# Peptides against a protein of PDB entry 6B4E, part 43

Target 1, 295 residues: chain A of PDB entry 6B4E
Amino acid sequence: TNFDKISKMFWHYKDKIAQIKQDIVLPIKKADVNVRNLLSRHKRKINPKFGQLTNSNQQLFKIQNELTQLINDTKGDSLAYHWILNFIAKAVVHQAETEVRVKPESALPLGKLTLYLLVQFPELQELFMARLVKKCPFVIGFTCEIDTEKGRQNMGWKRNNENKWEDNTSYDERMGGILSLFAIITRLQLPQEFITTTSHPFPIALSWHILARICNTPLNLITNTHFVILGSWWDAAAVQFLQAYGNQASKLLILIGEELTSRMAEKKYVGAARLRILLEAWQNNNMESFPEMSP

## One batch from the design tools (peptide; aimed at target 1 H209)

Design b2_p21_5_s1 (made by RFdiffusion4, then SolubleMPNN; from b2_p21_5, 16 letters changed)
Fold by OpenDDE base, seed 3:
Structure b2_p21_5_s1 (fold): chain B 295 residues (1-295), chain A 21 residues (1-21)
Amino acid sequence: as target 1 above (295 residues)
Amino acid sequence: SSSLEKEIQELLDSLEKKVNS
């Protein structure tokens, strides 16, 4: 693991966020009133749709079509188009932070929708990844110290208006929710209509990188959150990960489930305890996956 | 142990190399 490369990638996306603000978000405020009105209407129509997802594929397809139409309506203006995609990127991550954190299985329909949009609108990919990395650096296996304010900010910790950090449980759950979504995306197959035309934008290899990079992270930087997000990843993608990489996947799962947890046993992390339970379930041939969506 | 740590690191490096190929 080249941590310098990971750090460079992290800061690349931080710069991208700044760029998005300067080149997309701020300029649209000065755009033509008709464009602003269009985007306002579209924003209001788009935002509820992520919460309207169910375990139904029919409902998913309906929402996919509706969003596709709404996004296509903005393509006549490049700035408007990028603005609406950035909005969608933010909305999807927000949905992960709020709904997926409490109902992890909801990551499946959300992930399917997101993957569809990422392929249908390639410009969404960098916008979405930038937002993910900003909110949850774990998606690229980035970790830094959190004993400084800047370190906490870099790791996606939020402060309230009184500069008070969010509680550990809230942070852990948010990170778990976001990571669940990303994990799902990495393990999903492309829709049939795209298989021959494009490659997967965030393939299962990215899940490999998450696990491997965490395993290579200095132990003094490993926190309960690392184990929480590993558990979230496990629920979301472990079955498919094993299918993809076989014995190599098994080795990596043992490293995180047994070796990493054992090395950190003195910390008595709750997340580590849960991950150990997941490992034991797997060892007993009882690894579970999210149920497939209904027709 | 230092030996185990080295072994794990070698395994991870090897696996990452394979996945990136």
Scores: peptide ipSAE 0.055, ipTM 0.713, DockQ to the pose 0.062
OpenDDE base, seeds 1, 2, 4, 5: peptide ipSAE 0.027, 0.031, 0.035, 0.028; ipTM 0.652, 0.654, 0.697, 0.654; seed 2 fails the geometry check

Design b2_p21_5_s2 (made by RFdiffusion4, then SolubleMPNN; from b2_p21_5, 13 letters changed)
Fold by OpenDDE base, seed 1:
Structure b2_p21_5_s2 (fold): chain B 295 residues (1-295), chain A 21 residues (1-21)
Amino acid sequence: as target 1 above (295 residues)
Amino acid sequence: SEELQQEIEDLENKLLEKVDA
């Protein structure tokens, strides 16, 4: 694992967030009133769509079509187009932080929708990844110390209105929700209409990077959150990961489930205990996956 | 990408070393 490369990627996306604010978000505030009104209307129509997802492919396709039309309506103005995509990127991540957090299986329809949009609108890819890395650096296997204010901020910790850090449980759950979504995206197949025309923007190899990079992370930086997000990843993608990489996947699952948890046993992390349960279930030929969506 | 493939191969090799040690 090249940690310098990972760090460079992390800061690249942090810079991208700043660039998005300067080049997309702030300029729209000064844009023509007609453009601002258009975007306001579209924002109001787009925002509830993510909450309307169910375990139904029919509903998914309906929402995909509706969002596609709404996004296409903005293409006449490049700034408006990028603004609406940035809004969508933020909304998707927010949905992961709120809904997927409490209902992990909801990552599947959300992930399918997101993957469709990422392929249909390639400009969304950098906007989405930047938002993911800002909110949950674990998606690229980045870890830093959290004993400083800057360290906590870098790792996506939030402060409330009283400038108090969120509690550990809230942080763990948010990170788990975001990583569940990302894990799902990495293990999904492209929609049929895109398989022959484009490559997967966030393929299963990115799951490999997450696991391997965490395994290579210095043990003094490993926290309960690492095990929580590994458990979230496991529920979301372990079955498909094994299908993709076979014996190599097995070795990596054993490494995170047995070796990493054992090395951190003295910490008695609840996330590690859960990961061990997942490992044991797999060893007993009882690895579960999210149910497939209905027609 | 070629870079991603190389990274996977490097990680696989490192993993093999850790698991076999």
Scores: peptide ipSAE 0.102, ipTM 0.757, DockQ to the pose 0.087
OpenDDE base, seeds 2, 3, 4, 5: peptide ipSAE 0.037, 0.040, 0.035, 0.055; ipTM 0.686, 0.690, 0.690, 0.730; seeds 2, 3, 4 fail the geometry check

Design b2_p21_5_s3 (made by RFdiffusion4, then SolubleMPNN; from b2_p21_5, 11 letters changed)
Fold by OpenDDE base, seed 1:
Structure b2_p21_5_s3 (fold): chain B 295 residues (1-295), chain A 21 residues (1-21)
Amino acid sequence: as target 1 above (295 residues)
Amino acid sequence: DEELQKEINELEESLEKKVES
């Protein structure tokens, strides 16, 4: 694993976040009042859509169409268009932090919606990835020390209004939620209308990178969170991952489930214990996946 | 895509060695 490359990628997206603020978010505040009003209305219409997702494909398609129309309404103004996409990127990640966090299976409809939007509106891809990496660097297999304030910030830790760090459980759950969403996206097939015309923007290979990079991470940097997000990934994508890479996938699952957990056994991480349970379930031919959505 | 495939191949080789050791 080339950790220098991963670090470079991490900082690229950190820079992208700064660029988004400078070139998209701040300029809109000074834009024409009509544009600002349009975006405010659209924001209000778009925001609840993510919470309206269910296990129904019919509902998904309805929301896809509604969002497509709302986004298309902004294309006449490039700045407005990019602003609304950035808003969507933030909203999707926020939904992962809140809803997927407590109901992991909700990642499936959210992931399908997100993948559709990523393909339908390619400019969303960089905006979304930047937000993902900022909030959950695990999506690219980035890890740094968290013994410093900067380290914690880089790894997506939040502070409350009293400048107190969030508790470990909250952090773990948020990271798990975000990673679940990303994992789902990587293992989903493109919508039928795009299969022949577009390549997958975040293919299953990115799941490979996540697992491999974590396996190669120095052990002194491995925390309970790593095991939590691996467990979240497992629930979201392990079945499809095995289907995609076969024996090579199996080797990697054994590495994270057995070897990595064994090497960290002295830490007694709860996340590691859960990952071992998932490994054992797989060994007993009881690997589970999220249920498919209804028509 | 070629770069990604190269990285996957390198990782596969590395992982094979780790699993065999």
Scores: peptide ipSAE 0.231, ipTM 0.792, DockQ to the pose 0.086
OpenDDE base, seeds 2, 3, 4, 5: peptide ipSAE 0.088, 0.075, 0.088, 0.078; ipTM 0.717, 0.718, 0.715, 0.717

Design b2_p21_5_s4 (made by RFdiffusion4, then SolubleMPNN; from b2_p21_5, 11 letters changed)
Fold by OpenDDE base, seed 3:
Structure b2_p21_5_s4 (fold): chain B 295 residues (1-295), chain A 21 residues (1-21)
Amino acid sequence: as target 1 above (295 residues)
Amino acid sequence: MEKLEKEIKELEEKLEKEVDS
């Protein structure tokens, strides 16, 4: 694991977020009134769509089509187009922070929708990844110390209006939700219409990177959150990960489930205990995945 | 730590070879 590379990637996306604000978000506030009105209307139509997802493929396809049309309506203005995509990126991550957090299986329909949009609108990819890394650096296997304010901020900790940090449970759950979504995206197949023409923008190899980078993270930087997100990843993608990489996947799962948990046993992390349970379930041929969506 | 790092590195190298093949 090249930590310098990971750090550079992290800061690249941090810079991207700043750029998005400067080049997309702020300029729209000064844009033509017609453009602003268009975007306001579209925002209102788009925002509820993510909450309308169910475990139904039929509903998914409906929402895909609706969002596609709404996004296409903005393509005549590059700034408007990028603005709406940035909005979508934020909305998807927000949905992961709120709904997926409490209902991990909801990551599946959300992930399918997101993957479709990422392929249909390639400009969404950088916007989405930047948002993911900002909110949950674990998606690229980045970890830093959290004993400083800057460190906590870099790791996606939120402060309220009173400058109070969120509680550990809230942070863990949010990170788990976001990572569940990302994990799902990495293990999904491209929609049939794109398989022959497009490469997967966030392939299963990115899950490999997450696990490997966490395993290589200095132990003094490993927290309960690391185990929580590994557990979230496990529920979301472990089955498909094993299918993709076979014995190599097994080795890595053992490393995170057995070796990493054992090395951190003295900390008695709740997340580590859960991950151990997941490992044991797998060893007993009882590894579970999210149920497939209905027609 | 060193053993785990080494193991992960070896796995990464194997994965890279499989993808390039």
Scores: peptide ipSAE 0.030, ipTM 0.687, DockQ to the pose 0.069
OpenDDE base, seeds 1, 2, 4, 5: peptide ipSAE 0.027, 0.027, 0.027, 0.027; ipTM 0.648, 0.651, 0.629, 0.682; seed 5 fails the geometry check

Design b2_p21_6 (made by RFdiffusion4)
Pose (drawn by RFdiffusion4):
Structure b2_p21_6 (pose): chain A 295 residues (1-295), chain P 21 residues (1-21)
Amino acid sequence: as target 1 above (295 residues)
Amino acid sequence: SDAEWLAEQEAKVDEELAEEL
């Protein structure tokens, strides 16, 4: 892995976040009354819909239809359309760092909803990817030091209610939740409406990149967070990763489960212990996936 | 080595991904 190229990719998405603020978010303050009223009302109607998802496909379709109508209502104004898509991208990532953090299997319905929106509204793709990379750089394999304040900001760290950094556990759980959503998206087939006509925007190869780049990361930059996101990724996508790459996926899963954990054993990372348990469960023919969605 | 293997396999996956685009 050429980590200079990974850094260039990271800063590309960081620049995109700045561009979104300059060209989408700030100009909306100057939009006409009709646009402001529509966006104010629609953002209130959109916000709770992500938490209304359940393990039921019928409920997923209901929410998809409700959101599609609300988004289509904004298409008459390109700026309002891009603003509501940016709002949705932020809301989905926030849902991943809150609800998926507590309930990892809730990444499956949220991922199906997000993937549907990503192909129904393709302008969402760049907005969503930039948001993921800003909030969880591990999705492209970016890692930097966190000894400095700027490094902590680069890696997606947050502060609590007193300008102190959130504890390591809170950060690790958030990163797992966000990366779990992206991992579900990479291993989902497109919905039937699009599977016959459209290329998957974030395919399974992106999961290969996450694993390979963590395994190629300098060991002095590896933390408990790398093991936590790999475990979250495993729960969300390891079965389909093997279906896609076979013996090659097996070699990579062994590398992360046996070798990456062994080389960092002295750190006694909690996430490394769980990743070893997941490796042993697979070796005992008991690899799990999230239960498929109910009717 | 593992690093060489990851470099080769990552190049193959990228090539297959470029063909799908």

Design b2_p21_6_s1 (made by RFdiffusion4, then SolubleMPNN; from b2_p21_6, 13 letters changed)
Fold by OpenDDE base, seed 5:
Structure b2_p21_6_s1 (fold): chain B 295 residues (1-295), chain A 21 residues (1-21)
Amino acid sequence: as target 1 above (295 residues)
Amino acid sequence: SVQEWLEKWSEQVEKELLAAL
């Protein structure tokens, strides 16, 4: 693993977040009043849509169509278009932090919606990835120390209005929620309408990178969070990962489930214990996946 | 070291996949 490359990628997206603020978010405040009013109305219509997702494909398609129309209404103004896409990127990640965190299976409809939008609106891809990396650097396998304020900030830790850090459980669960969403996206097939004409924007290979990079992370930087997000990834994508890479996937699953957990056994991480249980379930031919969505 | 062993093993797995793709 080339950690210098990963670090460069991390900082690229950190810079992108700053650029988005400067080039998209701030300029829109000075835009024409009609544009601001349009975006305000669209924001109010878009925001509830993510919470309206269910395990129903019918409901998914309805929401896809509604969002597509709302986004298309902004294409005549490049700044408005990018502002709406950035808003969507933020809203999707927020949904992962809140809903997927407590109901991991909700990642499936959210992931399907997100993948559709990423393909339909390619400009969303960089905006979404930048938001993901900012909130959960684990999506690119980035890890740094968290013994400093800057380190914690880089790893996506939040502070409240009193400058108090969030508790470890809250952080772990948020990271798990975001990674579940990303894992789902990487293992989903493109919608049938795109499968022959478009390359997958975030393919299953990115899941491979996450696992491999975590395994190569210095052990002194490995925390309970790493095991929590690996468990979240496992629930979301392990079945499809095995289907994609066969024996090579098996080797990597054993590496994270057996070797990495064993090497960190002295820490008695709860996340590691759960990952061990997932490994054992697989060894007993009891690997589970999220249920498929209803028609 | 245990760390070096784990790293080498992980890198090898990744290389094997890349060679197979």
Scores: peptide ipSAE 0.240, ipTM 0.834, DockQ to the pose 0.163
OpenDDE base, seeds 1, 2, 3, 4: peptide ipSAE 0.025, 0.027, 0.032, 0.024; ipTM 0.630, 0.646, 0.662, 0.633; seed 2 fails the geometry check

Design b2_p21_6_s2 (made by RFdiffusion4, then SolubleMPNN; from b2_p21_6, 9 letters changed)
Fold by OpenDDE base, seed 1:
Order: structure tokens, then sequence, then C-alpha cells
Structure b2_p21_6_s2 (fold): chain B 295 residues (1-295), chain A 21 residues (1-21)
């Protein structure tokens, strides 16, 4: 694992967030009143759509079509178009932080919707990835120390209005929710209409990178959160990961489930205990996946 | 070693990813 490359990638996306603020968010505040009004109306229509997802493919397709139309209405103005895509990127990640954290299986319809939008609107890809890395650096296998304020900020820790850090449970759950969404996206097939014309923007190989990079992370940087997000990834993608990489996938799952947990046993991490249970379930031929969506 | 094995496999995965992009 080349950690310098990972660090460069992390800072690339941090810079992208700053660029988005400067070149997209701030300019819209000074834009024509008609453009601002259009975007305000679209924002209000778009935001509820993510919460309207169910385990129904029919409902998914309806929402996909509605969002596609709303986004297309902005294409006549490049700044407005990029603003609405950035809003969507933020809204999807927020949905992962709030809904997926408490109901992991909701990552499946959200992931399907997100993947569709990422393919339909390629400019969303960089905006979405930047938001993911800012909120949950684990999506690219980045880790730093959290003993400093800057380290905690880099790893996506939040402060409240009183400048107090969020509690460990809240952080773990948020990271798990975001990682679940990303894991789902990496293991989904492209929609049938795109499979012959487009490459997958975030393929299953990115799941391999997450696991391998965490396995190679210095042990002094490994926390309970690492095991929590590995467990979230496992629930979301382990079955499909095994299908994609076969015996090599199996070896890597054993490395995270057995070897990494054993090396950190002295810490008594609750997340590590859960990951051991998932490994043991697999060894007993009881690996579970999220249920498929209904028609 | 485990680290060497991971690096070798990750390199292969990276090559496949690069070819698909």
Amino acid sequence: as target 1 above (295 residues)
Amino acid sequence: SVQEWLEQQSAQVDEQLAAAL
C-alpha cells in the first residue's frame, strides 16, 4: 500500500471541497434572482425524494425519472447545473448519515439511485467523491491520528455549537452509514440501459482498496471505527465481493476478520468482536446479504 | 509475507481498474 498516494488523493478531495465552495456555492448567492429562485424551488422538490425510497424498484424508477427531469431543467446554466449536482451529492451523503446509520439495508435503494445519477450525470462523480472523502475518509482507506484537533477534523469528526466533539457512538454510526452506501455502490451492476455504453464509475475494485489499505494501516492508528466500518462493508458487499474475486477475496476477508482482529485483541473493540462474529457466520456457511428489492 | 501478498494482489486489481477506465 502506497500511503503517500492515498494522502495525495485525500488532500485532492479536500481541495476540491474548497474549490466547490469558491466556484459553485458562493457565486450562486450573487447570481440573478431568477436563477436563485429556480434553484430554491428545485432544492425543495429534490430533498424529500431520498426519504421517499423504499424496497420497491417501481418506486426507485419513479424517483429516478423525477430527479432526472429536475436536474435537466438546470442544464441551460452551467453554474446552476453544477450547484444542483453538488446539492444532490450533499443530500445523498446526509441521507447515509441519518437513515442508513440506523437502517443499513436502506443503503441498497439509495445506492441504486445514486449509481443511476452518477452515470446519467457524470459531473456528479467528482462532487460526490469529494463529499464522501470529506465526511468519511475510510472510503479511500485513508487514516490519520485523532489525538489532535486537526486529525479529528481530517477523519470527519464533528463539533456541536458548543465546540464539543461528537460522542464515539455517533461518529461510528455515521461512518458506518456512509461506508455502507459506498460499499453498495461499488458492488451494484450498472443499470441495463448503461451496461454496454458506460464503465462503472466506482467499481468493486474500490472495495478491495478499502480492505487492503486498512489491513496495511499501522496498528497504532487502528481504532474501533475501523472495525465498525469493516462490519458495515461486510453486510453491504461481502457476498458480491466473494463472487468478484473468488479465492483472493476469501483470503482478504480472513485477513480482516481473523488476523486484524487478533492483532488488536488487547483493545477489546466492540466493532472487532462484531467482525469476528461475521467471519464465524461465513465459516459456518451463514453469510447474509441485504434482501433484493421488490418489483 | 501477508503485506507482500496484499501489495501484489492490489497491483493486479489496480491494473484491472485502469484498463476499465
Scores: peptide ipSAE 0.368, ipTM 0.879, DockQ to the pose 0.961
OpenDDE base, seeds 2, 3, 4, 5: peptide ipSAE 0.366, 0.034, 0.024, 0.355; ipTM 0.878, 0.723, 0.673, 0.875; seed 3 fails the geometry check

Design b2_p21_6_s3 (made by RFdiffusion4, then SolubleMPNN; from b2_p21_6, 11 letters changed)
Fold by OpenDDE base, seed 3:
Structure b2_p21_6_s3 (fold): chain B 295 residues (1-295), chain A 21 residues (1-21)
Amino acid sequence: as target 1 above (295 residues)
Amino acid sequence: SVEEWLEKWEAEVEKQLEEQL
């Protein structure tokens, strides 16, 4: 694992966030009133759509079509188009932080929707990844120390209005929610209409990188959160990961489930205990996956 | 070793990713 490369990637996306603010978010505030009104209306229509997802593919397709139309309405103005995509990127991640956090299986419909949008609107990809890395650096296997304020900020810790850090449980759950979404995206197949025309923007290989990079992370930087997000990833993608990489996947799952947990056993991390349970379930041929969506 | 294996396969996966993207 080249951690310098990962760090460079991390800061690239941090810079991208700053650029988005400077080049997209701030300029739109000075844009023509008609454009601002359009975007305000579209924002109000788009935002509820993510919460309208269910375990129904029919409902998913409906929402996909509605969002596609709403986004297409902005293509006449490049700034407006990028603004609405950035809004969507933020909204999707927010949905992961809230809904997926409490209902991990909701990552499946959200992930399907997101993947569709990422392919349909390629400009969303960089915006979305930048937002993901900002909120949850674990998606690229980045880890730094959290003993400093800057370190915590870099790892996506939030402060409230009183400048107090969020509690560990809240952070862990948010990270788990975001990573669940990303894991789902990486293991989903492209929609049938795109399979022959485009490559997967965030393929299963990115899941490999997450796991491998965490395994290579210095042990002094490993926290309960690492195990929590690995557990979230496991629920979301372990079955498909095994299908993709076979024996090599098995070795990596054993590495995170057995070796990494054992090395950190003295810490008695709750997340590690859960991951051990998942490993044991798999060893007993009881690996579970999220239920498939209904027609 | 596990470390050597990880490095090898990470490199392989990275190569595959670069070829696809």
Scores: peptide ipSAE 0.452, ipTM 0.900, DockQ to the pose 0.804
OpenDDE base, seeds 1, 2, 4, 5: peptide ipSAE 0.393, 0.235, 0.236, 0.230; ipTM 0.883, 0.814, 0.817, 0.814

Design b2_p21_6_s4 (made by RFdiffusion4, then SolubleMPNN; from b2_p21_6, 10 letters changed)
Fold by OpenDDE base, seed 3:
Order: structure tokens, then C-alpha cells, then sequence
Structure b2_p21_6_s4 (fold): chain B 295 residues (1-295), chain A 21 residues (1-21)
């Protein structure tokens, strides 16, 4: 693992966030009133749709079509188009932080929707990844120390208006929610209409990166959060990961489930204990996956 | 590296990913 490369990627996306603010978010505030009104209306229509997802494919397709239409309405203005995509990127990540956090299986319909949009609107990919990395650097296997304020900020910790850090449980759950979504995206197949025309924008190989990079992370930087997000990833993608990489996947699952947890046993991390349970379930041929969506 | 094996396999995965770009 080349950690310099990972760090470079991390800062690339941090720079991208700054660029988005300067080139998309701020300029739109000075756009003509018609554009601003259009985007305001579209924002109001788009925002609730992510919460309208269910375990129904029929409902998913409906929402996909509605969002596609709404986004297409903005294509005549490049700035408006990028603004609405950035809004969607933020909304999707927010949904992961709130809904997926408490209902991990909701990552499946959200992930399917997101993957569809990422392929349908390629410009969403960089916007979405930048938001993911900012909010949850674990998606690229980035880890830094959290002993400093800057370190915590880099790792996506939030502070309130009183400069108080969020509690550990809240942080862990948010990271787990975001990682669940990303894991789902990486293990989903492209929709049939795209499978022959484009490659997967965030393929299962990115799940490999997450696991491998965490395994190679210096132990002094490993926290309970690492195990929490690995558990979230496991629930979301372990079955499909095994299907993709076979024996190599098995070895990596053993590394995170057995070796990494054992090395950190003295810390008695709750997340590590759960990961051990998942490993044991797998060893007993009882690995579970999220149920498939209904028609 | 935790494992020499992991490093080798990771390189393969990276190559695969690079080919998709």
C-alpha cells in the first residue's frame, strides 16, 4: 500500500470540494433569477425522493425516472447542471448518514439509485466521490491521527457551534452508514441498459482497496471506527466480494476478521467484537446478505 | 505490509482498476 498515493488522493478530493464551492456553489448565487428559481424548485422536488425509496424496484424505477427528468431539465445551463448534481451528491451522502445509519439494508435501494445516476450523469462521479471522501475518508482507505483538531477534521469528525466534537457513537454510526452505501455501490451490477456501453464507475476493486489499506494501516492509527465500518462493509458486500475474488477474498476477510481483530484485542473495541461475530458466522456457513428488493 | 501476499494481490487489483480507466 502506497500511503503517499492515498494521501494525495485524499487531498485531491479536499481540493475538489473547495473548487466546487468556488466554481459551482458560489457562482450560482449570482446567477439570473430564472436559473435560481429553477434550481430552487428542483431542489425541493429532488430532496424528498431519497426518503421515498423502499424495498420495491417499482418504486426505485419511478424515482429514477423522476430524477432523470429533473436533472435533464438543467442541462441547458452547465452551471445549473453541475449545481444540481452537487446537490444530489450531498443529499445522497446525507441520506446515508441518517437513514442507512439506522437501517443498513436501506443502502441497497439508495445504492441502486445512486449507481444509476452516476452512470446516467458521469459528471456526478467526481462530485459524489469528493463528498464521500470529505465525509468518510475510509471509502478510499485513508486514515490519519485524530489526536489533533486537524486530524479529526480530516477524518470527517463534526463539531457543533460550541466547538464540541460529536460523540464517538454518532461518528461511528455515521461512518458506518456512509461506508454501507459505498460498499453497496461497489458490489452492484450496472443496470442492464448500461452494462455494454460503460464500465462500472466504482467497481468491487474499490472494496478491495478499503480492506487492504485498512489492513496495512499502522496499528496505532486503528480505532473502533475502523472495525465498525468493516462490519458495515461486511453486511453490505462480503457475499458479493467473495463471489468476485474467491479465495483471495477469503484470505482478506480472514485478515480483517481474525488477524486485525486479534492484533487489537487489548483495546476491547466493540466494533471488533462484532466483526469477530461476523467472521464466526461465515465460518459456520451462515454469512448473510441484505435481502433482494421486491418487484 | 501486513502480508507480502496482500501486497502482491493489491498490485494486481490496482492493475485491473487502471485498465478500466
Amino acid sequence: as target 1 above (295 residues)
Amino acid sequence: SVSDWLEEESKKVDEELAALK
Scores: peptide ipSAE 0.412, ipTM 0.905, DockQ to the pose 0.759
OpenDDE base, seeds 1, 2, 4, 5: peptide ipSAE 0.026, 0.025, 0.027, 0.030; ipTM 0.645, 0.656, 0.645, 0.639

Design b2_p21_7 (made by RFdiffusion4)
Pose (drawn by RFdiffusion4):
Structure b2_p21_7 (pose): chain A 295 residues (1-295), chain P 21 residues (1-21)
Amino acid sequence: as target 1 above (295 residues)
Amino acid sequence: LTAPAHPNPEEYEAAEEALAS
């Protein structure tokens, strides 16, 4: 892995976040009354819909239809359309760092909803990817030091209610939740309405990049967070990763489960212990996936 | 550590090109 190229990719998405603020978020303050009223009302209606998802496909379709109508209502104004898509991208990532953090299997319905919106509204793709990379750089394999305040900000760290950094556990759980959503998206087939006509926007090869880049990361930059997100990724996508790459995926899973954990053994990272358990469960023919969605 | 190479270079490079775009 050429980490200079990974850094260039990271800063590209950081620049995109700045461009979104300049060209989408700030100009909306100057939009006409009809646009402001529509966006104010629609953002209230959109916000709770992500938490109304369940393990039921019928409920997923209902929420998809409700959101599609609300988003289509904004298409008459390109700025309002891009603003509501940016709002949705932020809301989905927030849902991943809250609900998916507590209930990892909730990444499956949220991932299906997000993937549907990503192809129904393609302008969402760049907005969503930039948000993921800003909030969880592990999705493209970016890692930097966190000894400095700027490094902590680069890696997606947050502060609590007294300008102290959130504890390591809170950060690790958030990163796992966000990366779990992205891992579900990379291993999902497109919905039937698009599977016959459209290329998957974030395919399974992006999962290969995550694993390979962590395995190629200098060991002095590896933390418990790398093991946590790999465990979260495993739960969400290891079965389909093997279906896609076979013996090559097996070699990579062994590398992360046996070698990466062994090289970092003196750190006694909690996430490394869980990744070893996942490796042993697979070796005992007991690899799990999230239960498929109910009717 | 050294990760194994991707089984399909074209698929691997296409993903990097999409992200760099």

Design b2_p21_7_s1 (made by RFdiffusion4, then SolubleMPNN; from b2_p21_7, 12 letters changed)
Fold by OpenDDE base, seed 2:
Structure b2_p21_7_s1 (fold): chain B 295 residues (1-295), chain A 21 residues (1-21)
Amino acid sequence: as target 1 above (295 residues)
Amino acid sequence: LEAPPFPDEAEYNAMLERLEK
């Protein structure tokens, strides 16, 4: 693991967020009133769609089609198109922070929708990844110290209007929700219509990177959150990860579930305890995955 | 799933060595 490269990647996406603000978000405020009105209407139509997802493929396809039409309506204006995609990127991550946080299995329909949009609209990929890294650096295996204000900000900690940091549980749950979504995306197959013509934009290899980079993270930087997001990842993708990488996957799961947790045992992290339970369940041939969606 | 790239064995071994007590 090259941590310098990971840091460069982290800052690349942080810079991308700044660039998005400068080149997309701010300019649209000065755009023609008709464009602004169009985007406002589309925003209002798009935003509730993510909450309308269920464990139904039929409902998923309906929403996919509706969003596709709404996004296509903006293609006549490049700035409007990129603005709506950036809005979608933000909305998807927000949904992970709120709904997936409390109902991890909801990551499956959200992940399917997101993957569809990422393939259908390739310009969404960079926008989405930038938002993910900003909100949850764990998606690329980035970790820094959190004993400074800047460190906490870099790791996606939020402060309220009174400049109070969010509580540890809230942070852990948000990170878990976002990571669950990303994990699901990495282990999903492309939609049938794209399998033969398109490469997966965020393949299962990115799950490997997450686990490996966390395992290589200096132990003094490992927190309860690391174990929480590993547990979230496990629920979301461990079965498919094993299918993808076989013995090497098994070795890595043992490494995080047994070795990493053991090395951090003195900290008595609740997330680590949960991860051990997941490991033990697997060892007893009781590894579970999210239920498949209905037709 | 699309055929994934093969995991880095060297990376794994390095991780194992580091994490072993």
Scores: peptide ipSAE 0.392, ipTM 0.848, DockQ to the pose 0.074
OpenDDE base, seeds 1, 3, 4, 5: peptide ipSAE 0.290, 0.102, 0.366, 0.183; ipTM 0.810, 0.714, 0.849, 0.767; seed 5 fails the geometry check

